# Peptides against a protein of PDB entry 6B4E, part 22

Target 1, 295 residues: chain A of PDB entry 6B4E
Amino acid sequence: TNFDKISKMFWHYKDKIAQIKQDIVLPIKKADVNVRNLLSRHKRKINPKFGQLTNSNQQLFKIQNELTQLINDTKGDSLAYHWILNFIAKAVVHQAETEVRVKPESALPLGKLTLYLLVQFPELQELFMARLVKKCPFVIGFTCEIDTEKGRQNMGWKRNNENKWEDNTSYDERMGGILSLFAIITRLQLPQEFITTTSHPFPIALSWHILARICNTPLNLITNTHFVILGSWWDAAAVQFLQAYGNQASKLLILIGEELTSRMAEKKYVGAARLRILLEAWQNNNMESFPEMSP

## One batch from the design tools (peptide; made by RFdiffusion4, then SolubleMPNN)

Design b1_p10_4_s3 (from b1_p10_4, 4 letters changed)
Fold by OpenDDE base, seed 3:
Structure b1_p10_4_s3 (fold): chain B 295 residues (1-295), chain A 10 residues (1-10)
Amino acid sequence: as target 1 above (295 residues)
Amino acid sequence: PLPEAPSLAE
């Protein structure tokens, strides 16, 4: 693991966020009134779609089609198109922070929708990844110290209107929700219409990166959150990860479930305890995955 | 430091 490379990637996406603000978000505020009105209407139509997802593939396809039409309506104006994609990127991550955190299985329909959009609209990929890294650096295996305000900010901690940091539980749950979504995306197959023409934009190898990089992270930087997001990843993708990499996957799961938890046992992290439970369930041939969606 | 992880990807 090259941590210098990971840090460079982290800051690359931080720069991307700044670039998005400068080149997309701020310019729209000065755009033609008709463009602003169009985007306002579309935003109002798009935003509720993510909450309308269910465990139904039929409902998913309906929403996919509706969003596709709404996004296509903006393609005549490049700035408007990129603005709406950036909005979608933010909305998807927000949905992970709010809904997935309390209902992890909701990551599946959300992930399917997101993957479809990422392939259908390739320009969404960099926008989405930048937002993910900003909100949850764990998606690329980045970790820094959180003993400073800047460190906490870099790791995605939020402050309220009174400049008070969010509580540990809230942070852990948000990170878990976002990571669940990303994990699901990495383990999903491309939709049938794209499988022969397009490569997967965020393949299962990215899950490998997350696990390996966390395993190689200096122990003094490992927190309860690391174990929480590993547990979230486990629920979301462990079965498919084992299918993809076989024995090598097994070794890595043992590293995070047994070795990493053991080395950090003195800390008595609640997240680590849960991860050990997941490991034990697997050892007892009881590894579970999210149920498949209904027709 | 943990033992070296498998090297399918870094």
Scores: peptide ipSAE 0.026, ipTM 0.702, DockQ to the pose 0.110
Fold by OpenDDE base, seed 1:
Structure b1_p10_4_s3 (fold): chain B 295 residues (1-295), chain A 10 residues (1-10)
Amino acid sequence: as target 1 above (295 residues)
Amino acid sequence: PLPEAPSLAE
């Protein structure tokens, strides 16, 4: 694992966030009133749709079509188009932070929707990844110290208006929610209409990177959050990961579930305990995946 | 070919 390259990738996306503000978000505030009104209406229509997802593929397809139409309405103006995609990127990540964190299985319909949009609108990919990395650096296997304010900020910790950091549980759950979404995306097949024409934008190999990079992270940087997000990943993608990589996947699962948890046993991390339970379930041939969606 | 699984950092 080349941590210098990971760090460079992390900062690349941090820079991308700044660029998005300068080139997309701020300019639209000075755009034509008709454009601003259009985007305001679209924002209001788009935002609730992510919460309207259910375990129904029929509902998913409906929402996909509705979003596609709304996004296409903006293509005549490049700035408007990029603005709406950036809004969607933010909204999807926010949905992961709020809904997926409390109902992890909701990552499946959200992930399917997101993957569809990422393929249908390729310009969404960089916008989405930038938002993911900003909010949850674990998606690229980035870790830094959190003993400083800057370190916590880099790792996606939030502070309230009173400058108080969010509690550990809130942070852990929020990171777990985001990571669940990303994990789902990496293990989903492309929609049928794209399989022969497009490569997967965030393939299962990215899950490999997450696990491998965390395993190679200096132990002094490993926290409860690492185990929490690994557990979230496990629920979301372990079955498909094993299908994809076979014995090599098994080795990684053993590394995170057995070896990493053992090395950190003195910390008595709750997340590590849960990950151990997941490992044991797997060893007993009881590995579970999220249920498939209904028609 | 898929690379070997990594070792944990010391």
Scores: peptide ipSAE 0.044, ipTM 0.723, DockQ to the pose 0.948
Fold by OpenDDE base, seed 4:
Structure b1_p10_4_s3 (fold): chain B 295 residues (1-295), chain A 10 residues (1-10)
Amino acid sequence: as target 1 above (295 residues)
Amino acid sequence: PLPEAPSLAE
């Protein structure tokens, strides 16, 4: 694991966020009133769509089509198009922070929708990844110290209006929610209409990166959150990960479930305890995944 | 294919 490269990737996306603000968000505020009105209307129509997802593929397809039409309406103006995609990127991540954190299985329909949009609108990919890395740098296996305010900020910690950091549980849950979404995306197959023409934008290999990079992270930087997000990843993608990589996947699951948890046993992390339970369930041939969606 | 599974680093 080359941590220098990971850090460079992290800061690349941090810079991308700044660039998005400068080149997309701020310019729209000065755009033609008709464009602003269009985007305002579209924003209002798009925003509730993510909350309308259910365990139904039929509902998913309906929403996919509706969003596709709304996004296509903006393609005549490049700035408007990128603005709406950036809005969608933010909305998807927000949905992960709010809904997926409390209902992890909701990551499946959200992930399917997101993957569809990522393929249908390739320009969404960098916007989405930038937002993911900003909110949850674990998605690229980045970790830094959180003993400083800047460190906490880099790792996606939030402060309230009283300048108080969010509680550990809230942070862990948010990170878990976001990571669940990303994990789901990495293990989903492309929609049938794209499978022969397009490569997967965020393939299962990115799950490998997450696990491997965390395993190689200096132990003094490992926190309960690492185990929480590993558990979230496990629920979301472990079955498919094993299917993809076989024995190599098994080795990596053992590394995170057994070796990493053992090395950190003195910390008595709750997340680590859960991960051990997941490992044991797997060892007892009882590994579970999210249920498939209904037709 | 991906390389061998990594070992824990310390």
Scores: peptide ipSAE 0.045, ipTM 0.710, DockQ to the pose 0.875
Fold by OpenDDE base, seed 5:
Structure b1_p10_4_s3 (fold): chain B 295 residues (1-295), chain A 10 residues (1-10)
Amino acid sequence: as target 1 above (295 residues)
Amino acid sequence: PLPEAPSLAE
């Protein structure tokens, strides 16, 4: 694992966030009133769609079509188009932070919707990845120390208006929610209409990166959050990961579930305990996945 | 150290 490369990737996306603000978000405020009104109306229509997802594929397809139409309405203006995609990127991540964190299985319909949009609108990919890395650096296996304010900020910790850090549970849950979404995306197959024409933008190999990079992370940087997000990943993608990589996947699951947890046993991390339970369930031939969506 | 990505031979 080349951690210098990972760090460069991390800062690349941090820079991208700054660029988005400068080149997309701020300029739109000075745009023509008709454009601003269009975007305001579309924003109001788009935002509730993510909460309308259910375990129904029919409902998913309906929402996909509705969002596609709304996004296409903005293509006549490049700035407006990029603005609405950036809004969607932020909204999807926000949905992961709020809904998926409390209902992990909701990552499946959200992930399917997101993957569809990422393929249908390729310009969304960089916007989405930048937002993911900013909010949850674990998605690329980036870790830094959190003993400093800057370190905590880099790892996605939030402060309230009184400059007080969020509590550990809130942070862990948010990270778990975001990681669940990303994990789902990596293990989903492309929609049938795209399989022959498009490569997967965030393939299962990215899940391998997450696990391997965490396993190679210096132990002094490993926290409870690492185990929490590994558990979230496990629920979201372990079954499909095993299907994809077979014996090599098994070895990696044992490394995170047994070896990494054992090395950190002295810390008595709650997340690590849960991960060991997941490992044991697997060893007892009881590995579970999220239920498939209805037709 | 673990490989960063799976090999094609895996």
Scores: peptide ipSAE 0.038, ipTM 0.728, DockQ to the pose 0.125

Design b1_p10_4_s4 (from b1_p10_4, 4 letters changed)
Fold by OpenDDE base, seed 1:
Structure b1_p10_4_s4 (fold): chain B 295 residues (1-295), chain A 10 residues (1-10)
Amino acid sequence: as target 1 above (295 residues)
Amino acid sequence: SLPAAPKLAE
C-alpha cells in the first residue's frame, strides 16, 4: 500500500471541495435572479426524492426519470448545471449519513439511483467523490490520527454549536452509512442502458482498495470506526466481492475478519466483535446480502 | 502490519 499516494488523493479531494465552493457555490449567489429562482425550485423538488426511495425498482425508475428531467432543465447554464450536481452530491451523502445510517439496506436503492446519475451525468463523479472523501475518508482507505483537532477534522468528525465533538457512536454510524453507500455503488452493475457503452465509474476494484489499505494501516491508527465501516462494507458488498475476485477476495476477507480483529483484540472494539461474527457466519456458509429490490 | 494483501492494485 502506497500511503503517500493515498494522502495525495485525500488532499486532492480536499482541494476540490475548496474549488467547488469558489467556482460553483459562491458564484451562483451572484447569478441572475431567474437562475437562482430556477435552482431554488429545483432544489425543493430534488431534495425529497432521495427519501422517496423504496425497495421498488418501479419507484426507483420513476425517481430516476424525474431527477433526470430536473437536472436537464439546468444544462442551458453551465454554472447552474454544476451547482445542481453539487447539490445532488451533497444530498446523496447526507442521505447516507442519516437514512442509510439507521437502515443500511436502504443503501441499495440509493446506490442504484446514485450510480445511474453518475453515469448519466459524468460531471457528478468528481463532485460526488470529493464530498465522499471529505465526509468519510475511509472510502479511499485514508486514515490519520484523531488525537488532534485537525486529525479529527480530516477524518470527518463533526462538532456541534458548542464546539463539542460528536459521540463516538454517532461518528461510527455515520461513517458506516456513507461507506455502505459507496460499497453498494462499487458492486452494482451498470443500468442496462449503459452497460455496453460506459465503463463503471467506481468499480468493485475500489472496494479492494478500501480493504487492502485498511489492512495495511498502522495499527496505532486503527480505531473502532475502522471495524464498523468494514462491517458495513461486508453487509453491502462481501457477496459480490467474493463473486468478483474469488480466492483473492476470500484471503482479503480473512485478513480483515480474522487477522485484523485478532491484532486489535486487546482493544475490545465492538465493531471488531461484529466483524468477527460476520466472518463466522461466512465460515458457516451463511453470508447474507441485502435483499434484492422488487419490480 | 498485517500480512501482504492478495496481489491486486492497492
Scores: peptide ipSAE 0.026, ipTM 0.716, DockQ to the pose 0.128
Fold by OpenDDE base, seed 2:
Structure b1_p10_4_s4 (fold): chain B 295 residues (1-295), chain A 10 residues (1-10)
Amino acid sequence: as target 1 above (295 residues)
Amino acid sequence: SLPAAPKLAE
């Protein structure tokens, strides 16, 4: 694991967030009134779509088509187009923080929708990844100390309006929700319409990076959150990960489930205990995945 | 740190 490379990637996306604000978000505030009105209407139409997802593929396809039309309406103005994609990126991550955190299986329809949009609109990819890394650095296996204010901010900790840090449980759950979404995206196959014409933008190899980088993280930086997000990842992608990499995947699952939990046993992390249960279920040939969506 | 993970791209 090259931690210098990971750090550079982390800061690249932090810089991207600043760039998005400077080049997309702020300029729209002084754009032509017709453009601002268009985006306001589209925002209102787009925002509820993510909450309308169900376990139905038919409903998914309907929403995909509706969003495609709404996004295409903005392509005549490059700034408007990038603004609406950035809005979508933020909305998807927000959905992960709120809905997926309490209902992890909802990551599947959300992930399918997101993957479709990422392929259909390639400019969404950098916008989405930047938002993911800002909110949940675990998606690229980045970890830093959280003993400082800056460290906590870098790791995606939030403060409320009273400048109080969120509690550990809230942070853990949010990180788990976001990581679940990302894990799902990495293990999904491209839609049939794209599979022969384009490469997967966030392939299963990115799940490998997450696990391997966490395994190589200095133990003094490992927290309960690391085990929580590993458990979230496991529920979301472990089955497909094993299918993709076979024995190599098995070794890595043992490293996180057995070795990492054992090294941290003295901490008695609740997340680690759950990960042990998942490992044991797998060892007993009882590894579960999210149910497939209905037609 | 843990023993080296299986070899794959980082």
Scores: peptide ipSAE 0.027, ipTM 0.710, DockQ to the pose 0.124
Fold by OpenDDE base, seed 3:
Structure b1_p10_4_s4 (fold): chain B 295 residues (1-295), chain A 10 residues (1-10)
Amino acid sequence: as target 1 above (295 residues)
Amino acid sequence: SLPAAPKLAE
């Protein structure tokens, strides 16, 4: 694992976030009042739609169509278009931090919606990845020390209005929610209308990168959060990962489930214990995936 | 690094 490359990628997306603020978010505040009003109305219409997702494909398709129309309404103004996509990127990640955190299976409809939007609006891809990396560096297998304030900030830790760090449980759950969403996206098949014309923007290979990079991370940097997000990934994508890579996938699952957990056993991480349970379930031919959505 | 890492590209 080339950690220098991963670090460069991490900082690339940090720079991208700064660029988005400079080139999209701040300029729109100075835009024509009509444009600002349009975007305000669209924001109000778009925001609740992510919470309207259910386990129904029919409902998903309805929301996809509604969002498509709302986004297309902004294409006449490049700045407005990019602003609304950036808003969507932020909203999707926020939904992962809140809803997926407490209901992991909700990652499936959210992931399907997100994948559709990523393909339908390619400019969303860089905006979304930048937001993901900022909020959850684990999506690219990046890890740094969290013994410093800067380290915690880089790893996506939040402070409240009183400048107090969030508790460990809250952080773990948020990271798990975001990673669940990303894992789902990587293992989803493209919608039928795109499969012959477009390559998958975030393919299953990115799941491989996450697992491999975590396995190669210095053990002194491995925390409970690493095991939590691995467990979240497992629930979201392990079945499809095995289907994609066969024996090589099995080796990697054993590596994270058995060897990595064993090496860290002294720490008695709760996340590691859960991952061991998932491994054992698999060994007993009881690996489960999220239920498929209804028609 | 863990010694038993698979050989697929990272």
Scores: peptide ipSAE 0.026, ipTM 0.700, DockQ to the pose 0.118
Fold by OpenDDE base, seed 5:
Structure b1_p10_4_s4 (fold): chain B 295 residues (1-295), chain A 10 residues (1-10)
Amino acid sequence: as target 1 above (295 residues)
Amino acid sequence: SLPAAPKLAE
């Protein structure tokens, strides 16, 4: 694991966030009134769609089509198009922070929708990844110390209006929600209409990187959150990960489930305890996955 | 730190 490379990637996306604000978000405020009105209407129509997802593929396809139409309506203006994609990127991550956080299995329909949009609108990929890394740097296996304000900020910790940090539980749950979404995306197959023409934008290999990078992270930087997000990843992708990489996947799952948890046993992390339970379930041939969506 | 993770087979 090359941590310098990971750090460079992290800061690349942090810079991208600043660039998005400067080149997309701020300029649109000065755009033509008709463009601003269009985007306002589209924003209002788009935002509820994420909450309308269910375990139904039919509902998913309906929403995909509706969003596709709404996004296509903006393509005549490049700035408007990028603005709406950035809005979608933010909205998807927000949905992960809120809904997936409390209902992890909701990551499946959200992930399917997101993957579709990422392929249909390639410009969404960098916007989405930048937002993910900003909110949850675990998605690229980045970790830094959180003993400083800057360190906490870099790791996606939020402060309230009173400048107080969010509680540990809230942070852990948000990170788990975001990572669940990302994990799902990495393990999903491309829709049939794209599989022969497009490569997967965030393939299962990225899940490998998450696990491997965490395993190689200095132990003094490992926190309860690392185990929480590993557990979230496990629920979301472990079955498919094993299918993809076989024996090599097994070795890596043992490393996170047994070796990493054992090395950190003195900390008595609740997230680590849960990960141990997941490992044991697997050892007993009882590894579970999210239920498949209905037709 | 843990031993190096398995190499990614791509």
Scores: peptide ipSAE 0.022, ipTM 0.684, DockQ to the pose 0.108

Design b1_p10_5_s1 (from b1_p10_5 with P1G)
Fold by OpenDDE base, seed 5:
Formats: sequence, structure tokens, C-alpha cells
Structure b1_p10_5_s1 (fold): chain B 295 residues (1-295), chain A 10 residues (1-10)
Amino acid sequence: as target 1 above (295 residues)
Amino acid sequence: GPPVGAPPMP
């Protein structure tokens, strides 16, 4: 694992966030009133769609079509188009932070929708990845110290209006929610209409990177959150990960579930205990995945 | 250090 490369990637996306603000978000405020009105209407229509997802594929396809139409309506203006995609990127991540954190299985329909949009609108990919890395650096296996304010900020910790850091549980749940979404995306097959013409934008290899990079992270930087997000990843993608990489996947699952947890046993991390339970369930041929969506 | 026996990166 080249941690210098990972750090460069992290800062690349941090810079992208700043660029997005400068080149997309701020300029639209000075755009024609008709464009601003269009975007306002579209934002209001788009935002609730993510919460309307259910375990129904029929409902998913309906929402996909509705969003596709709404996004296409903005293509006449490049700035408007990029603005609406950036809005969607933020909204999807926000949905992961709020809904997926409390109902992890909701990552499946959200992930399917997101993957569809990422393929249908390729310009969304960089916008989405930048937002993911900003909010949850674990998606690229980035870790830094959190003993400093800057370190905590870099790792996606939030402060309230009183400059108080969020509690550990809130942070863990948010990170778990975001990571669950990303994990789902990496393990999903492309929609049937794209599978022969398009490569997967965030393939299962990215899950491999997450696990491997965490395994190679200096132990003094490993926290409960690492185990929480590994558990979230496990629920979301372990079955498909094993299908993809076979014996090598098994080795990596053992590394995170047994060896990494054992090395950190003195810390008595709750997340590590859960991950150990997941490992044991797998060893007993009881590995579970999210149920498939209904027709 | 990291766990021993980590599989190679893809």
C-alpha cells in the first residue's frame, strides 16, 4: 500500500470540493433568473426522490426515469447541468448519512439508483467521489490522526454551532452509512442496458482497496470507527466480494475479522467485537447478505 | 505493523 498515493488522492478530492464551489455553486448564483428558477424547481422535485425508495425494483425504475428526465431538462445549460449533478451527489451522500445509518439495507436501492445515475451521467462520477471522500475518507482507505482539529476535520468529523465535536456514536454511524452505500455500489452489477457498453465506474476492486489499505494502516491510527465501517462493509458486500475474488477474498476477510481484531483486542472496541461475530458467523456457514429487492 | 500475509493489491 502506497500511503503517499492515497494521501495525494485524498487531497485531490478535497481540492475538487473547493473547485466545485468556485466553478459551479457560486457562479450559478449569478446566472439568469430563468435558469435559477428552473434549478430551484428541479431541486424541490429531486430531493424527495431519494427518500421515496423502497425495496421495490418497480419503484426504483420509476424514480430512475423521473430523475433522468429532470436531469436531462438541464442539459441545455452546462453550468445548470453540473449544478444539478453536484446537488444530487450531495443529496445521495446525505441520504446515506441519515437513512442508511439507521437502516443499512436501504443502501441497496439507494446504491442501485446511484450506480444508474453514475453511468447515465458520467460527469456525476467525480462530483460524487469528491463528496464521498470529503465526508468519509474511509472509502479510499485514507486514515490520519484525529488528535488534532485538522486531523478530525480531514476524517470527516463535524462540529456543532458551539464548536463541540459530534459524539463518537454519531460519527461511527455516519461513516458506516456512507461506507455501506459505497460498498453496495462496488458490488452491484451494471444495469442490463449498460453492461456491454460501459465499464463499472466504481468496481469491486475498490472494496479490495478499502480492506487492504485498512489492514496496512499503522495500528496506532486504527480506531473503533475502522471496525464499524468494516462491519458495515461486510454486511453490504462480503458475499459478493467472496464471489469475485475467491480464496484471496477469504484471506482478506480473515485478516480483518481475525488478525486485525486480535491485534487490537486490548482496546476492546465494540466495532471489533461485532466484526468478530461476523467472522464467526461466516465460519459457521451463516454469512448473510441484504435481501434482494422485490419485482 | 500490518497483519502478516495480506494478499497482493489487484
Scores: peptide ipSAE 0.025, ipTM 0.714, DockQ to the pose 0.608
Fold by OpenDDE base, seed 3:
Structure b1_p10_5_s1 (fold): chain B 295 residues (1-295), chain A 10 residues (1-10)
Amino acid sequence: as target 1 above (295 residues)
Amino acid sequence: GPPVGAPPMP
């Protein structure tokens, strides 16, 4: 693991966020009132769609089509198009922070929708990744110290209006929600219509990177959150990960589930305890995955 | 340090 490269990637996306603000968000605020009104209407139509997802593929396809139409309506104006995609990127991550946080299995329909959009609208990919890294740097296996305010901010910690940091449980759950979504995306197959024409934008190899990078992270930087997000990843993708990489996957699962938890046993992290339970369930041939969606 | 026996990256 080259941590310098990971750090460079992290800051690349931080810079991308700043660029998005400068080149997309701020210019639109100064744009013609008609453009702003159009985008406002589209925003209002798009935003509820993510909450309308269910365990139904039929409903998923409906929403995919509706979003596709709404996004296509903006393609005549590049700035408007990128603004809508950036909005979608933010909305998807927000949905992960809220809904997936409390209902992890909801990551599946959300992930399917997101993957579809990422392929259908390639310009969404960098916008989405930038938002993910900003909110949950664990998606690229980045970790820094959280002893400073800047460190906490870099790791996606939020402060309320009173400048009080969010509680540990809230942070852990948010990170878990976001990572669940990303994990799902990495393990999903492309929609049938794209398999022969497009490469997967965020393939299962990115899950490997997450796990490997966390395993290689200095132990003094490992927190309960790391174990929480590993557990979230496990629920979301472990089965498919094993299918993809076989024995190599098994070794990595043992490393995170047994070795990493053992090395940190003195901390008595609740997330680590849960990960141990997941490992033990797997060892007893009781590994579970999210249920498939209905027609 | 990292766990011993980490598999190579794919």
Scores: peptide ipSAE 0.028, ipTM 0.717, DockQ to the pose 0.602
Fold by OpenDDE base, seed 1:
Structure b1_p10_5_s1 (fold): chain B 295 residues (1-295), chain A 10 residues (1-10)
Amino acid sequence: as target 1 above (295 residues)
Amino acid sequence: GPPVGAPPMP
């Protein structure tokens, strides 16, 4: 694993976030009042859509169509278009931080919706990835020390208004929620209308990178969060990962489930304990996936 | 097989 390359990628997306603020978010505040009003209305219509997802494909398709129309309404103004996509990127990640956190299986409809939008609106891809990396660097297998303020900030830790860090459980759960969404996206097939014409923007190979990079991370940087997000990934994508890479996938699952947990046993991480349970379930032919959505 | 350019397994 080339950690320099990973760091460069991490900072690329951090820079992208700064660019988005400068080139999209701030300029729109000075835009024509009609544009601002349009975007305000669209924001209000778009935001609840992510919470309206269910286990129904019919409902998913309805929401896809509604969002597509709302986004298309902004295409006449490039700045407005990019602003609404950035808003969507933020909203999707926020949904992962809140709803997926408490209901991991909700990542499936959210992931399907997100993948559709990423393909339908390619400009969303960089905006979304930048937001993901900012909020959850684990999506690219980036890890740094969290003994410093800067390190914690880089790893997506939040402070409240009193400058107090969020508790470990809250951080772990948020990271797990975001990673669940990303894992789902990587293991989903493209919608039928795109399979023959478009490459998958975030393919299953990115799941491979996450796992491999975490396995190669210096042990002194491994925390409970790493095991939590690996468990979240496992629930979301392990079945499909095995289908994609076969024996090589099995080796990597053993590495994270057995070897990595064993190396960190002295820490008694609760996330590691859960990951071992998942490994044992798999060894007993009880690996589970999220239920498929209804028609 | 693993993706091209995938990080090596430890």
Scores: peptide ipSAE 0.037, ipTM 0.768, DockQ to the pose 0.106
Fold by OpenDDE base, seed 4:
Structure b1_p10_5_s1 (fold): chain B 295 residues (1-295), chain A 10 residues (1-10)
Amino acid sequence: as target 1 above (295 residues)
Amino acid sequence: GPPVGAPPMP
């Protein structure tokens, strides 16, 4: 693991967020009233769609079609198109922070929708990744110290209206929710209409990178959150990860589930305890996956 | 050997 490269990637996406604000968000505020009105209407129609997802594939396809139409309506104006995609990127991540956080299995329909949109609208990919990295650097295996304000900010910690940091549980759950979504995306197959023409934008190899990079992270930087997000990843993707990489996947699951947890045993992290339970369940041929969606 | 396209171990 080359941590210099990971750091460069992290800061690349931090810069991308700043660039998005400068080149997309702020310019739209100065756009003509017709464009602003169009985007306002579209925003109002798009925003509730993510919360309308259920365990139904039929409902998913309906929402996919509706969003596709709404996004296509903006393609005549490049700035408007990129603005709406950036809005979608933010909305998807927000949904992960809220709904997936409390109901991890909801990552499946959200991930399917997101993957569809990422393939259908390739310009969404960088916008989405930038938002993910900003909110949850764990998606690229980035870790820094959190004993400074800047370090906490870099790792996606939030402050309330009183400038108090969010509690550890809230942070852990948010990170877990976001990571669950990303993990699901990495393990999903492309929709049938794209399999022969398009490569997967965020393939299962990115899950490998998350695990490997965390395993190689200096132990003094490993926190409970690392184990929480590994557990979230496990629930979301471990079965498919094993299917993809076989024996090599097994080795890596043992590294995170046994070796990493053992190295940090003195910390008595709750997340680590859960991860060990997941490992033991797997060893007993009882690895669970999220249920498949209904027709 | 590892599956085709498998990343290297950490």
Scores: peptide ipSAE 0.035, ipTM 0.765, DockQ to the pose 0.114

